Peptides against a protein of PDB entry 5EG6. Designs and how they scored, part 53

Target 1, 151 residues: chain A of PDB entry 5EG6
Amino acid sequence: RLRSQTVSTRYLHVEGGNFHASSQQWGAFYIHLLDDDESEGEEFTVRDGYIHYGQTVKLVCSVTGMALPRLIIRKVDKQTALLDADDPVSQLHKCAFYLKDTERMYLCLSQERIIQFQATPCPKEQNKEMINDGASWTIISTDKAEYTFYE

## One batch from the design tools (peptide; made by RFdiffusion4, then SolubleMPNN)

Design b1_p18_4_s4 (from b1_p18_4, 11 letters changed)
Fold by OpenDDE base, seed 1:
Structure b1_p18_4_s4 (fold): chain B 151 residues (1-151), chain A 18 residues (1-18)
Amino acid sequence: as target 1 above (151 residues)
Amino acid sequence: MKSGPLPYYKNPVIKRAP
């Protein structure tokens, strides 16, 4: 199970004050758990606890301290993000990061850029949204806050 | 499909609930 802690993820990296894709380095982040009613802004209140799919999280770069907007961490099934999964986050599965309060925008790797990319609704499966491979992320928990993983 | 740049915060203020 994943809890609020330092984590590493592939291709999500901060360098020179910008988020970018790195094929050589894994980005080190702290993943914070937020309340579902936490508002967007520069200031946010974090909670302790285990993270479940569907919960609101903040990714903060361990090196620069830069943060992304509020994200909802969602379970990935093949090429789809599950909208109603609420079980504990498993590091055995990829996840997707929905940008909260957007129209199906997800954190996405596009070549050398980190962008938001709109998922496609699934007409026959209302509890799923189709995402591309770049929107599927692997998270690895780390023991040290300053841990950096090189491929 | 729509895509765009990511907003971000350079210096977020992190508070912990008591």
Scores: peptide ipSAE 0.462, ipTM 0.915, DockQ to the pose 0.953
Fold by OpenDDE base, seed 3:
Structure b1_p18_4_s4 (fold): chain B 151 residues (1-151), chain A 18 residues (1-18)
Amino acid sequence: as target 1 above (151 residues)
Amino acid sequence: MKSGPLPYYKNPVIKRAP
């Protein structure tokens, strides 16, 4: 299980006051849990606890303190983001970061840039959205004491 | 399909619930 804590991910880091992509670096971020009704803004209230798919989170750079907009962390199955998964986040699964209150925009790696990119609806599966490979992320807890395995 | 740059907050204010 993943709690509100420091995590690392490949291909995402902050340099020179901007979010950049790097295949050679692991970015360090704190993932904050928010209430579902938390408003977008420069100021936000964070909560303690275990993070589940479908919940609202904030990624804050551990080095610069820069933050992204509110994200919904979603479970990934193959090339699709699952819209209704609500189990605890685990390091065994890839995840996607949906930009909350957008039209299917996801955090995406494109060449050397970090962008938002629109997912495609799945015609036959209303609970899934098709994402590209750049929108699938692997996150690793950097606080082992706060992580437990979840099968 | 749409794509674009990411908005960000340079100096966010983080509060903790009591």
Scores: peptide ipSAE 0.423, ipTM 0.904, DockQ to the pose 0.908
Fold by OpenDDE base, seed 2:
Structure b1_p18_4_s4 (fold): chain B 151 residues (1-151), chain A 18 residues (1-18)
Amino acid sequence: as target 1 above (151 residues)
Amino acid sequence: MKSGPLPYYKNPVIKRAP
């Protein structure tokens, strides 16, 4: 299970005061758990605990300290983000980061840029949104005391 | 499809809950 901790993701990187994409570098971030009612802003209160899909999180660069807006971590099934999944986050599956309080905007990799990209509604599946492939993220815990990874 | 730049915080202030 994923908890509030330092994690790594391949393409998301911070350099020169900007978020950008790098296929050769893994960005190190701390995923902070927030209360659902935490307000957007430069200042925020973080919580300890295991992270579930649907919860609000903050990604903070471990090196620069730069942060993204509040994100809702969502479970990914194929090319869709699940809106109602609330089970514990599994590092075995890709996840999506919905920009909280937006119209279906997700954290997305596009070429060398990190952007927000709008998901498409699923007319017959109201609990799903179709996301761009670049909006599916693999996160790896850097807590070696809890996890062992093999390539 | 709608897309745009990412807003960000250069110097966030992180507080710990009691």
Scores: peptide ipSAE 0.450, ipTM 0.911, DockQ to the pose 0.933
Fold by OpenDDE base, seed 5:
Structure b1_p18_4_s4 (fold): chain B 151 residues (1-151), chain A 18 residues (1-18)
Amino acid sequence: as target 1 above (151 residues)
Amino acid sequence: MKSGPLPYYKNPVIKRAP
């Protein structure tokens, strides 16, 4: 399971005050968990906890401190984002980042740029929407964490 | 389909919940 922590993702990084894509670099970000009712803005309140699909998160660049708008992390099934998945986020699976309160806009890799790109509704599957391949992300935890297992 | 630039915050202020 993924918790609020520092993570790395391929391609995404910040350079010169802008979000860029690079096949040669991994960007380091802190993924913050927000309350579902947290307002959009420069200031935001974060909490600790394990992240579930459907929850609101903030990505903050570990180097520059730049942040994206509120995102909803969604589970990916093949070429679709699942709208109703709510299980804990697994680092074994790809995810998508929906820009909260937009018309199906997702964080997307396009060539050497990071953009928002609109997903297409699935006519026969209302709980899914088709995303661009560049909108499917792999994230890896970079935090050193202590874990204790209880049987 | 629509696409566009990403809005972002250069200097976010992070607060911790009690």
Scores: peptide ipSAE 0.374, ipTM 0.889, DockQ to the pose 0.892

Design b1_p18_5_s1 (from b1_p18_5, 6 letters changed)
Fold by OpenDDE base, seed 1:
Structure b1_p18_5_s1 (fold): chain B 151 residues (1-151), chain A 18 residues (1-18)
Amino acid sequence: as target 1 above (151 residues)
Amino acid sequence: EEEEKEKVKKYLEEHIHK
């Protein structure tokens, strides 16, 4: 289980006031759990507890303090984002970051650049939408004291 | 791809917080 804590992810980092991607760099971020009704803004209230898929989170650069817009963390199964998964986030699984209040836009790595990727709906499986590999992220907790293993 | 990058750039400029 992942709590609001410091995490590291491949490629993503902040440099020169912008979010960048590099195959040689791992960015360190705080992942903060928010209430589902939390509004967008520089000021936000962090919610205590374990992060579950489907919940709203903020990624904040641990060095610069720069934050991305609100994201919904979703569980990934192969190349699909699960829309109805609500179990605790696990380091053992990849995740996707849906840009909240967009039309299926996900945070995506492409050619060492961070872009938004529009997922394709799955008409036959309403609880899934198709993403690419670049939209699948691995999160590693850098704060073991706040990490609870979940299988 | 470049068009998408510009969209992202614009979006982030509007929504990135410090």
Scores: peptide ipSAE 0.074, ipTM 0.641, DockQ to the pose 0.036
Fold by OpenDDE base, seed 4:
Structure b1_p18_5_s1 (fold): chain B 151 residues (1-151), chain A 18 residues (1-18)
Amino acid sequence: as target 1 above (151 residues)
Amino acid sequence: EEEEKEKVKKYLEEHIHK
């Protein structure tokens, strides 16, 4: 399970005041859990607790302090983002970052750049949106205080 | 509320490319 903490993700990093992507680099970020009604801004309040899919989060560069807009972290099933998943976020599963208050826009890696990718509604499954591989992210906790449970 | 949405839009344009 993932709490508000430091994380690393492949590709994503900050350089020259902008978010960049590189296949050879891992960026270090703070992931912060927010209230669902938290307003957009550089100043925000962080909630304590485990992060669940469907919740609002902030990604902040651990070095520069640069933050992305509010994101909703969503569970990924193959090439789809699940809209109604609410279980705790697992480091074993890929996730997608929906840009809050957009028309199905997701954080996406494309040709060494971070872009917004518009997901396509799944015609047969209303609780899913189709995303590409670039919109599927892996995150790894870097918090030394994290407790890992294995069954 | 509409003003907040516009702020978000601007933020997206400044921080994330399309």
Scores: peptide ipSAE 0.044, ipTM 0.603, DockQ to the pose 0.029
Fold by OpenDDE base, seed 3:
Structure b1_p18_5_s1 (fold): chain B 151 residues (1-151), chain A 18 residues (1-18)
Amino acid sequence: as target 1 above (151 residues)
Amino acid sequence: EEEEKEKVKKYLEEHIHK
């Protein structure tokens, strides 16, 4: 299970005040659980507890403190994001980061760049949205007190 | 892709917090 803690994710990192992608590096981030009604802002209230799919989270660079906009972490099944999954986030599964308050936009890696990818609705599976592999992310939990960098 | 990059850049510039 994943808590508000330090995590590492491949490709995404902060350099020179900007978010960059690197196939050779894992970025270290704090993942924070927010209330579903938490507004966007520099200051936010972090909730305690296990992070579940479908919940709102903040990714904060552990080095620079820069934060991405609010995201909804969603469970990935093959090349689909599950909209109704609510079980605890597991490192055994890939996840997708929906950009909150957008029209099905997901954080996506494309050719060493971070972009937003618009998911396509599944006509016969309303609880799923089709994404590509670039929108599927791997998360590794790390010690909260330790900074871990992977190459 | 360049246009998409710019869209993301603009979006992040508006929403990224330091």
Scores: peptide ipSAE 0.097, ipTM 0.664, DockQ to the pose 0.042
Fold by OpenDDE base, seed 5:
Structure b1_p18_5_s1 (fold): chain B 151 residues (1-151), chain A 18 residues (1-18)
Amino acid sequence: as target 1 above (151 residues)
Amino acid sequence: EEEEKEKVKKYLEEHIHK
């Protein structure tokens, strides 16, 4: 199970006050659990507890302190984001970061750039959205706190 | 790509917090 903690992810990093992508770099971020009704802002209240898929999170650069907008962390199955998965986030599974309050926009790596990728609804699966490989992220906990794997 | 880049840039400029 993943709690509010420091995580590292490939590609995503901050440079020059902006978020950038690099195939050779890993960025370190604090991932913070928020309340579902938390409004967007520089100041936010972190909620204690294990992070589950479908919950609202903030990614904050561990170096610069820059934060991305509120995200919904979603479980990835193949090339689809699962909309209704609510199990604890596991490092064993890829995840997608939905930009909250957007039209199916996900954080995506494309040609060494971070873009928002618009997912396509799955025609016959309402609980899934089709994403590309660039929108699938691997996170690795760098926190020394105890955690458990969930599969 | 440039169009997407600009869209993302604009969005992030409005929503990235320090």
Scores: peptide ipSAE 0.037, ipTM 0.598, DockQ to the pose 0.036

Design b1_p18_5_s2 (from b1_p18_5, 9 letters changed)
Fold by OpenDDE base, seed 4:
Structure b1_p18_5_s2 (fold): chain B 151 residues (1-151), chain A 18 residues (1-18)
Amino acid sequence: as target 1 above (151 residues)
Amino acid sequence: DEEKEKEVKELLAKRIHK
């Protein structure tokens, strides 16, 4: 199970003051659990406990302190993001990061860029949205708080 | 407006102040 902690994820990287994609390195980030009603800002209150799918999180670069907008971490099933999953986040599964308060926009790796990519509603399953491979992320818990490593 | 691809918000550059 995942708690507010340092994690490593493939491709997502901060360099030169910007988020970008690196095929060579794994980036180290803090994942912070937030209250559902937490407002967007540079400062925020972190909640204790295990992170569950559907909850609001902040990803913060362990090195630079740069942060992405508030995200909702969602469970991935095959090529779909589950909208109503609420079980504890497992490292055995990929996850998707929905940009909170957007119209189905997900954090996505596209070539060498980090972008928002709009998911497509599943016509027969209202609790799912279709995402691409670039929007499916692998996260690994790590005790390394301030380092990136090469693959 | 809906669009398939979009730049990540300007909030991308925000930093936590300790």
Scores: peptide ipSAE 0.152, ipTM 0.740, DockQ to the pose 0.072
Fold by OpenDDE base, seed 1:
Structure b1_p18_5_s2 (fold): chain B 151 residues (1-151), chain A 18 residues (1-18)
Amino acid sequence: as target 1 above (151 residues)
Amino acid sequence: DEEKEKEVKELLAKRIHK
């Protein structure tokens, strides 16, 4: 189970004041659980507890303090993001990061860039959205502050 | 599908705190 803590995620890295992709490096981030009604901003209140799919989170670079917009962490099943999953986040599963209050936009790796990519509705399954592989993320919890892993 | 790609425009470049 995942809680507000430091995590490492492959391909997501901050360098030169920007988020970029690195195949050789794992970025170190804080993942913070937010209240569902938390507003976007540079200041926010962090909630305690284990993070569940469907909840709002902030990813903050442990080194630079740079952050992505508010995200909803969603469970990934194959090439789909599950919209109604609400179980505790597990490191055994990939996850997707929906950009909150967008039209199906997900954090996505594209070449060396970090972008938002629009998921496609799944006609046969209303509780799923089809995402690219680049929108599937692996996160690893770490006890090390500012932990960086090199492949 | 490049038509579905957009920049992540709302990145916060300043240090975030409570």
Scores: peptide ipSAE 0.299, ipTM 0.823, DockQ to the pose 0.108
Fold by OpenDDE base, seed 5:
Structure b1_p18_5_s2 (fold): chain B 151 residues (1-151), chain A 18 residues (1-18)
Amino acid sequence: as target 1 above (151 residues)
Amino acid sequence: DEEKEKEVKELLAKRIHK
Protein backbone atom coordinates (compact mmCIF):
# COMPACT_ATOMS: atom_id res chain seq x y z
CA ARG B 1 0.00 0.00 0.00
CA LEU B 2 1.18 3.48 -0.89
CA ARG B 3 0.81 6.65 1.14
CA SER B 4 1.86 10.22 0.50
CA GLN B 5 5.61 9.71 0.43
CA THR B 6 8.77 9.74 -1.62
CA VAL B 7 8.84 7.37 -4.57
CA SER B 8 11.15 6.53 -7.43
CA THR B 9 10.22 5.92 -11.03
CA ARG B 10 12.28 5.00 -14.04
CA TYR B 11 12.68 7.36 -17.00
CA LEU B 12 10.96 10.32 -15.34
CA HIS B 13 13.50 12.93 -14.30
CA VAL B 14 13.87 16.67 -13.83
CA GLU B 15 16.92 18.50 -15.12
CA GLY B 16 17.46 22.09 -16.08
CA GLY B 17 14.00 23.03 -14.93
CA ASN B 18 12.26 20.58 -17.25
CA PHE B 19 10.86 17.08 -17.12
CA HIS B 20 12.72 14.71 -19.39
CA ALA B 21 13.42 11.04 -19.92
CA SER B 22 16.51 9.29 -18.58
CA SER B 23 17.17 5.62 -19.17
CA GLN B 24 19.99 5.60 -16.65
CA GLN B 25 18.46 7.43 -13.72
CA TRP B 26 15.52 6.85 -11.44
CA GLY B 27 13.84 10.10 -10.53
CA ALA B 28 12.93 10.79 -6.94
CA PHE B 29 9.49 12.30 -6.39
CA TYR B 30 7.02 13.02 -3.71
CA ILE B 31 3.62 11.57 -4.42
CA HIS B 32 0.93 13.47 -2.56
CA LEU B 33 -2.67 12.43 -2.11
CA LEU B 34 -5.09 15.27 -2.78
CA ASP B 35 -8.75 15.74 -2.16
CA ASP B 36 -10.89 15.07 -5.22
CA ASP B 37 -11.99 18.71 -5.31
CA GLU B 38 -8.53 20.22 -4.84
CA SER B 39 -7.89 22.95 -7.41
CA GLU B 40 -4.79 23.26 -9.54
CA GLY B 41 -2.12 25.59 -8.18
CA GLU B 42 1.34 26.01 -6.73
CA GLU B 43 -0.01 25.38 -3.26
CA PHE B 44 -1.97 22.28 -2.34
CA THR B 45 -3.17 20.50 0.78
CA VAL B 46 -2.08 16.92 1.33
CA ARG B 47 -4.75 14.42 2.33
CA ASP B 48 -4.13 11.66 4.86
CA GLY B 49 -4.55 7.99 4.10
CA TYR B 50 -3.49 5.27 1.73
CA ILE B 51 -3.56 6.11 -1.95
CA HIS B 52 -6.16 4.20 -3.96
CA TYR B 53 -6.56 3.92 -7.69
CA GLY B 54 -8.89 6.59 -8.96
CA GLN B 55 -7.66 9.22 -6.52
CA THR B 56 -6.02 12.54 -7.33
CA VAL B 57 -2.29 12.88 -6.73
CA LYS B 58 0.55 15.35 -7.22
CA LEU B 59 4.02 14.30 -8.35
CA VAL B 60 6.68 16.72 -7.16
CA CYS B 61 10.39 16.44 -7.85
CA SER B 62 12.11 15.97 -4.50
CA VAL B 63 15.09 18.05 -5.63
CA THR B 64 13.74 20.97 -7.63
CA GLY B 65 10.15 21.21 -6.48
CA MET B 66 8.92 21.02 -10.06
CA ALA B 67 5.52 19.39 -10.33
CA LEU B 68 3.19 17.90 -12.87
CA PRO B 69 -0.46 18.90 -13.11
CA ARG B 70 -2.95 17.04 -10.96
CA LEU B 71 -3.09 13.38 -11.91
CA ILE B 72 -5.49 10.54 -11.31
CA ILE B 73 -3.58 7.35 -10.66
CA ARG B 74 -5.19 4.39 -12.42
CA LYS B 75 -4.58 0.67 -12.38
CA VAL B 76 -3.15 -0.93 -15.50
CA ASP B 77 -4.23 -4.29 -16.91
CA LYS B 78 -1.94 -5.24 -19.78
CA GLN B 79 -2.37 -2.42 -22.30
CA THR B 80 -5.43 -0.85 -20.70
CA ALA B 81 -6.07 1.62 -17.94
CA LEU B 82 -8.92 0.67 -15.64
CA LEU B 83 -11.33 3.53 -14.99
CA ASP B 84 -13.22 2.09 -12.05
CA ALA B 85 -10.53 0.31 -10.03
CA ASP B 86 -10.37 1.67 -6.48
CA ASP B 87 -8.18 -0.75 -4.55
CA PRO B 88 -4.98 0.43 -2.82
CA VAL B 89 -1.99 1.29 -5.01
CA SER B 90 0.98 -1.06 -4.66
CA GLN B 91 4.18 -2.08 -6.41
CA LEU B 92 2.48 -5.29 -7.55
CA HIS B 93 0.94 -3.50 -10.51
CA LYS B 94 1.92 -0.90 -13.04
CA CYS B 95 -0.02 2.33 -13.03
CA ALA B 96 -1.08 5.06 -15.40
CA PHE B 97 -1.33 8.76 -14.67
CA TYR B 98 -4.37 10.41 -16.18
CA LEU B 99 -4.08 14.18 -16.46
CA LYS B 100 -7.11 15.35 -14.55
CA ASP B 101 -9.87 17.13 -16.47
CA THR B 102 -8.52 16.19 -19.90
CA GLU B 103 -9.90 14.09 -22.70
CA ARG B 104 -8.20 10.79 -21.88
CA MET B 105 -4.69 12.29 -21.74
CA TYR B 106 -2.09 10.21 -19.91
CA LEU B 107 1.48 10.88 -18.84
CA CYS B 108 3.64 9.16 -21.43
CA LEU B 109 7.27 8.49 -22.25
CA SER B 110 8.04 9.18 -25.90
CA GLN B 111 11.65 8.82 -26.93
CA GLU B 112 13.49 11.20 -24.62
CA ARG B 113 10.46 13.34 -23.84
CA ILE B 114 7.64 13.35 -21.34
CA ILE B 115 4.34 14.07 -23.04
CA GLN B 116 0.64 13.57 -22.63
CA PHE B 117 -0.83 10.95 -24.92
CA GLN B 118 -4.50 10.40 -25.63
CA ALA B 119 -5.85 6.97 -24.75
CA THR B 120 -8.26 5.18 -27.06
CA PRO B 121 -11.68 4.15 -25.77
CA CYS B 122 -12.48 0.46 -25.59
CA PRO B 123 -15.67 0.00 -27.63
CA LYS B 124 -16.98 -3.02 -25.71
CA GLU B 125 -15.45 -2.19 -22.34
CA GLN B 126 -16.50 1.22 -21.09
CA ASN B 127 -14.48 0.80 -17.90
CA LYS B 128 -11.20 0.56 -19.84
CA GLU B 129 -9.04 2.78 -22.04
CA MET B 130 -6.26 1.54 -24.30
CA ILE B 131 -2.84 3.01 -23.53
CA ASN B 132 0.57 2.45 -25.05
CA ASP B 133 3.55 1.00 -23.23
CA GLY B 134 4.99 4.46 -22.64
CA ALA B 135 2.01 5.37 -20.50
CA SER B 136 2.52 2.43 -18.13
CA TRP B 137 4.66 3.29 -15.11
CA THR B 138 6.37 1.42 -12.32
CA ILE B 139 6.79 3.20 -9.02
CA ILE B 140 8.90 2.14 -6.06
CA SER B 141 8.33 3.36 -2.55
CA THR B 142 11.40 4.85 -0.93
CA ASP B 143 9.71 5.21 2.45
CA LYS B 144 9.79 1.68 3.79
CA ALA B 145 8.00 2.64 6.98
CA GLU B 146 4.91 3.69 5.05
CA TYR B 147 4.87 0.85 2.53
CA THR B 148 3.10 -2.46 3.07
CA PHE B 149 2.78 -5.52 0.88
CA TYR B 150 -0.50 -7.16 -0.01
CA GLU B 151 -1.79 -9.72 -2.46
CA ASP A 1 -0.23 9.12 -33.47
CA GLU A 2 1.55 12.43 -33.20
CA GLU A 3 -1.77 14.24 -33.26
CA LYS A 4 -2.62 12.48 -30.01
CA GLU A 5 0.43 13.95 -28.28
CA LYS A 6 0.57 17.21 -26.35
CA GLU A 7 3.04 19.07 -24.20
CA VAL A 8 2.86 18.73 -20.43
CA LYS A 9 2.60 21.88 -18.39
CA GLU A 10 5.22 22.08 -15.68
CA LEU A 11 4.57 23.82 -12.39
CA LEU A 12 6.21 24.63 -9.13
CA ALA A 13 4.51 23.17 -6.12
CA LYS A 14 4.44 23.79 -2.40
CA ARG A 15 3.08 21.18 -0.03
CA ILE A 16 0.70 22.34 2.66
CA HIS A 17 -0.06 20.13 5.64
CA LYS A 18 -3.48 19.87 7.22
Scores: peptide ipSAE 0.176, ipTM 0.747, DockQ to the pose 0.239
Fold by OpenDDE base, seed 3:
Structure b1_p18_5_s2 (fold): chain B 151 residues (1-151), chain A 18 residues (1-18)
Amino acid sequence: as target 1 above (151 residues)
Amino acid sequence: DEEKEKEVKELLAKRIHK
């Protein structure tokens, strides 16, 4: 299970003051659990405890301190993000990062860019949203480190 | 496609413990 801690994720990287994609590296980030009512800003209060799907988190680059907007971490099932999953985040599953207070916008890898990409509703499954493969992320628990990935 | 893709705003973060 995942707590507020340092994590590593593939492709997401900060360099030159910007988020970008790197196919060769695993970026290192702090993932911070926030209260659901936490407002957006440079300063935020971090909660202790295990992170569950559906909760609000902040991703902060462990090197630069650059942060993404508040995110809802969601469980991924195949090509869909689950809206109602609330179990503890598992490293055995991919996850999606919904940008909080948006219309189905998810953190997405698009070639060399990190973007918001709008998910498509699932008409027959109201608890799911269709995402592309670029919006599915793998995270692993780690200490403060960045890794070079070799295939 | 364009309306479905947007830039991500980045912030410098400062965290505090609750």
Scores: peptide ipSAE 0.251, ipTM 0.800, DockQ to the pose 0.311

Design b1_p18_5_s3 (from b1_p18_5, 10 letters changed)
Fold by OpenDDE base, seed 1:
Structure b1_p18_5_s3 (fold): chain B 151 residues (1-151), chain A 18 residues (1-18)
Amino acid sequence: as target 1 above (151 residues)
Amino acid sequence: SKEEEEKVKEELAKRIFK
């Protein structure tokens, strides 16, 4: 579903119709909240409300309009994605982007390439999945003064 | 605020990085 791209590190951006990571270029995205039952597609209906962990979102490049498939934004706790966290998303906290309707596939930066990383189930903690650091992301506002953040 | 809510729910501009 997600084609990997090999680019320099740190920041996700879109170039040439593909998702890339760059040390110098910052990709700006709109995060759109979707209904849990929203179907996959380029056309989608944005839902009202603050984004909470566990909800379905679309990442859309603010410049090109390119979008990733539907993602579930999940809270991260010590190299694990929490499956049942539902508090408001905090930009001060790491998050993971689960590719919806996949077998534990998460958006991941590895070797300066955007890939899907398959999380490992936690046998003794069924509400968690083990991810690597590359699948743990930090979200920052393009204009911090414009938004209210939660911790 | 209502303005803040509208920004968050529809077009929350983000930069995603490691």
Scores: peptide ipSAE 0.026, ipTM 0.466, DockQ to the pose 0.053
Fold by OpenDDE base, seed 4:
Structure b1_p18_5_s3 (fold): chain B 151 residues (1-151), chain A 18 residues (1-18)
Amino acid sequence: as target 1 above (151 residues)
Amino acid sequence: SKEEEEKVKEELAKRIFK
């Protein structure tokens, strides 16, 4: 079985109609690329192409079909989210999910709950926002919808 | 890497974790 790539072993999954975190189980998600001008809603138009940082995406649970609101996937450098990175997404880098049309709110894991964490502007670097570790995510390609992790 | 970047495509299942 696969092992976690980080010390923290909490995974995003859907249970009971809600998004939850688990230290033992993970779910798989489809990442759908959207147009930058795509509106929020249950139905959305998917765009073809590789996913790049800075683009708008929908995270859809591969099992339940439940989706999070529109997100902008951003590249993470240390403890900061990069606002202007536009290269293809790579699992060599951590990423952050900015909730579109919010005031610097990012998808965050805190105490086994999925919350929104407000990033702090970086005064010395206008192209960066300071996030916490809970808002930094790793993406791994998989063909499994669910997985039980054993440490 | 180029190889890893090619894995991030539309309609691909991804595991999201910390």
Scores: peptide ipSAE 0.055, ipTM 0.636, DockQ to the pose 0.039
Fold by OpenDDE base, seed 5:
Structure b1_p18_5_s3 (fold): chain B 151 residues (1-151), chain A 18 residues (1-18)
Amino acid sequence: as target 1 above (151 residues)
Amino acid sequence: SKEEEEKVKEELAKRIFK
């Protein structure tokens, strides 16, 4: 059984040129793999290869073409984002979207709004950052089938 | 194949949710 059938409550979508959250409306996005040194901009070159945690991605609205800034997709372990995980992205796991080149800012849902949430360093675990539940996301395909990014 | 891989990234729409 797909995880979305069990736990989905809020959805990311684009409305009026802005990113919003909705409990009712789905948003469909393309997730593009970028090179680690790809610059920020509306125009970008998509990299070949399956997506792994730690890699740079672009989220683009399939309807409007609106895009978020470059993100690093990170694996989530409970309430922490893992900084050094590099295995293939799996729909079996939650993920976090770190805004690239920021001070621990993550894509976060708060009061039906999309915001940046600053993660807190883990003092004794340098490979982890503490995030809230709003910064933990699940990704599924729109055809309601599970896809893996294993090579 | 790499071509199939690129099609997955370029053509598959995903839903992101909480």
Scores: peptide ipSAE 0.034, ipTM 0.546, DockQ to the pose 0.054
Fold by OpenDDE base, seed 2:
Structure b1_p18_5_s3 (fold): chain B 151 residues (1-151), chain A 18 residues (1-18)
Amino acid sequence: as target 1 above (151 residues)
Amino acid sequence: SKEEEEKVKEELAKRIFK
């Protein structure tokens, strides 16, 4: 399971004051757990504890301090994001980052660029939204002392 | 489209905090 800590992701990194994607580089980020009612802003209060799917998080570049807007980390099942999953985040599974307070917009890698991808509602399953592979992310803890396996 | 993708990217960039 994942706690507020430094993590790495393969394609996301910061260069020249902007978020970029690279197949060859790994970006290091702090993933911070926020309160569900935390407002958007550059200044935010970090919560302690294990991160669960459905919770609000902040991704902050460990080098530049640049941060993305508030995200809800969601569990991924195949090509769908689960809306109601609330178990502890597993670093062994892919996750999706929903941009909070948007119309199903997810952080997505497309052609070496970071974009927002609008998920499509699943007509047969109300608790799922259809995403693409670019919206499925793998995160790996860079702090082994805080990392614990969870499936 | 590429144009649509760029617009989306731009909107995302505007929301990034530095």
Scores: peptide ipSAE 0.017, ipTM 0.490, DockQ to the pose 0.032; fails the geometry check

Design b1_p18_5_s4 (from b1_p18_5, 7 letters changed)
Fold by OpenDDE base, seed 5:
Structure b1_p18_5_s4 (fold): chain B 151 residues (1-151), chain A 18 residues (1-18)
Amino acid sequence: as target 1 above (151 residues)
Amino acid sequence: EEEKRKEVEKLLKERIHK
């Protein structure tokens, strides 16, 4: 199970005080579990525990300390973000990062830039939102962790 | 499309914490 720890993800990195994208680079980040009721801010309280899909997290650059706004980590199935998945986060699945308190905005790689991509509601499945490939992320843990894989 | 992208990027940058 993924806990608050250091992770790496493709494309996303920090340069010059800003988040940038590179198809050739992997950025290292701390992923921190937050309480669901944690308010937005530079200062935040980290919650102990295993990270599950649907929970609120903070991504903090391991080098610069820059942090993205509060995110909800969601499981990805093909080109859809699952809204009700709550199993432990695993490296077996791609994930999407929903910007909390936005109108279906997800972190997305587009033309070597990090942008917010607005997901489209899935007409036939209320528990899914349609995203593009750029909004699907692969996470690799850089710390020792116990992993259980789910299908 | 390019203009839309720039606007989104600006919003994202403004929300980043240092």
Scores: peptide ipSAE 0.026, ipTM 0.555, DockQ to the pose 0.031
Fold by OpenDDE base, seed 3:
Structure b1_p18_5_s4 (fold): chain B 151 residues (1-151), chain A 18 residues (1-18)
Amino acid sequence: as target 1 above (151 residues)
Amino acid sequence: EEEKRKEVEKLLKERIHK
């Protein structure tokens, strides 16, 4: 289970005041659980507890303190983001980061750059959105570094 | 496609907090 804590994710890192991508490096971030009604801003209140899919989170660079906009962490099934999953976030699954209050925009890696990618609705499954591989992220808890993870 | 990507990146950067 994932709490508001320090995590590491591949590709995403901060350099020179900007978010960049690297195929070889893992960025260190704080993932903070927020209330669903928390407003956007540099200042925010962190909520205690386990992070569940569907909840609002903030990713803050552990080095620079730069933060991405509010995100909703969603469970990934193959190449789809699940909209109604609410179980605790597990490192056994990849995740997607929906940019809150957007039209299906997800944090995405594309050609060594971080962009927003618009997911496509699944025609037969209203609880899923189709994402590309670049929008599928692996998160590793820093206190679980002794475990082997497969991407 | 390239221009679209740049626009998205700009929008993302504008929303980043420090």
Scores: peptide ipSAE 0.033, ipTM 0.624, DockQ to the pose 0.035
Fold by OpenDDE base, seed 1:
Order: C-alpha cells, then structure tokens, then sequence
Structure b1_p18_5_s4 (fold): chain B 151 residues (1-151), chain A 18 residues (1-18)
C-alpha cells in the first residue's frame, strides 16, 4: 500500500528548473493525496490515509519543491489504464498518471522527454484506456516501513 | 518553492508535448 510519502520513480527528475527524463536517474518525489475537489494551485491541502487508485495526487520534487499538475493515479493492467479500480495503490503494479481534467492525457516518457500521451479508448472495455509503455510508471516507496514486496 | 511550483505547472501546460 502507498500513502502520502516520499517515493522514487525511474526516469523522471527535475533539473535546471524543468522536468527531465534520464534513463540513469531516479527522481525523488513526494506523492500527496488530495481531495477530489481540490483545486489546482501552488498551495494544496494534503489528505491523510492510504492512496487508492482513482484518487487525485500531487507529485512534488523532494529537492526543488516543483510540482506537477494534479494527477489521478490509475492502476495499470498490461498496457491499459483501469478507470474504475479503487483499491489501495500497490507497488506490485505499475501505475499511470492521468492529467486531471484532460482528454485522456497521461504522463509519458518519450525520448528523454516528458510528454502527454493521449490514451485510446477501449471500445469493448469501457473501464479501460489503452496506454503505451512510456505511460506506465513504477513507483518505489522510500519508506521501508510501509513497503510491500512480493515475488 | 511556491513560485517554482507555479512556474512549473505553467510550463508543463505549455511545453509538455501532446
């Protein structure tokens, strides 16, 4: 399970005032749970508790304090983002970061750049959106006390 | 810090390619 805490994610990091991608870097971020009705802004109220898929989160660089826009963390199944998953976030699964209030835009790594990738609807599976590998993220908790590991 | 967040959010909206 994951709660508001410090996490690391591959590739994504902040340098020179910009979000960059590096195959050799793991960025350290705070992931914060927000209320679903939390407005976008530089200041936000963090909720306590475990983060569930479908909830709104903020990723804040632990070093610079730079933040991404509000994201909805979604569970990934293969190359699809699940729209209706609401179980606690597990580090055993990849996740996707939907840019809140966009038309299926997801945070994506492409050619050492951070871009928005538009997911494709799944006609036969309304609860899924098709994403690419670059939009699938692995997050690792830096707090071992709350780390869950399975093999 | 807040200024940086604000700037980054703006930059992301403007510079992140679709």
Amino acid sequence: as target 1 above (151 residues)
Amino acid sequence: EEEKRKEVEKLLKERIHK
Scores: peptide ipSAE 0.031, ipTM 0.636, DockQ to the pose 0.046
Fold by OpenDDE base, seed 2:
Structure b1_p18_5_s4 (fold): chain B 151 residues (1-151), chain A 18 residues (1-18)
Amino acid sequence: as target 1 above (151 residues)
Amino acid sequence: EEEKRKEVEKLLKERIHK
């Protein structure tokens, strides 16, 4: 289970005041749990507890303090984002970061750039959206005391 | 620093493209 804590993710990095991609670097970020009704224009308050798929989070660079827009962390199954998964976030699964209040836009790595990728509805399963590999992220907890493995 | 984050978020939204 993942709490509001410091995590690392490959490829995403902040350098020179910009978010960029690097195949060799792991970015260190604080992942903060937010209330579902938290808005972008307000000071966000961090919630305690374990983060579950489907919840709203903020990723903040631990070094620079730069933040991404509000994201909904979603569970990934192969090349699909699960829309209704609500179990605790686990390092055992890849995740996708849906840009909140967008038309199926996900944080995506593409050719050393960070873009938003528009997922397509899964034709066979309504609870899934098709994403590409670039929109699938691996996160690793950097504080074992704050992380419990979830099976 | 919260104001800085807001600015970065806005900037990021503008920079992130399809």
Scores: peptide ipSAE 0.036, ipTM 0.655, DockQ to the pose 0.048; fails the geometry check

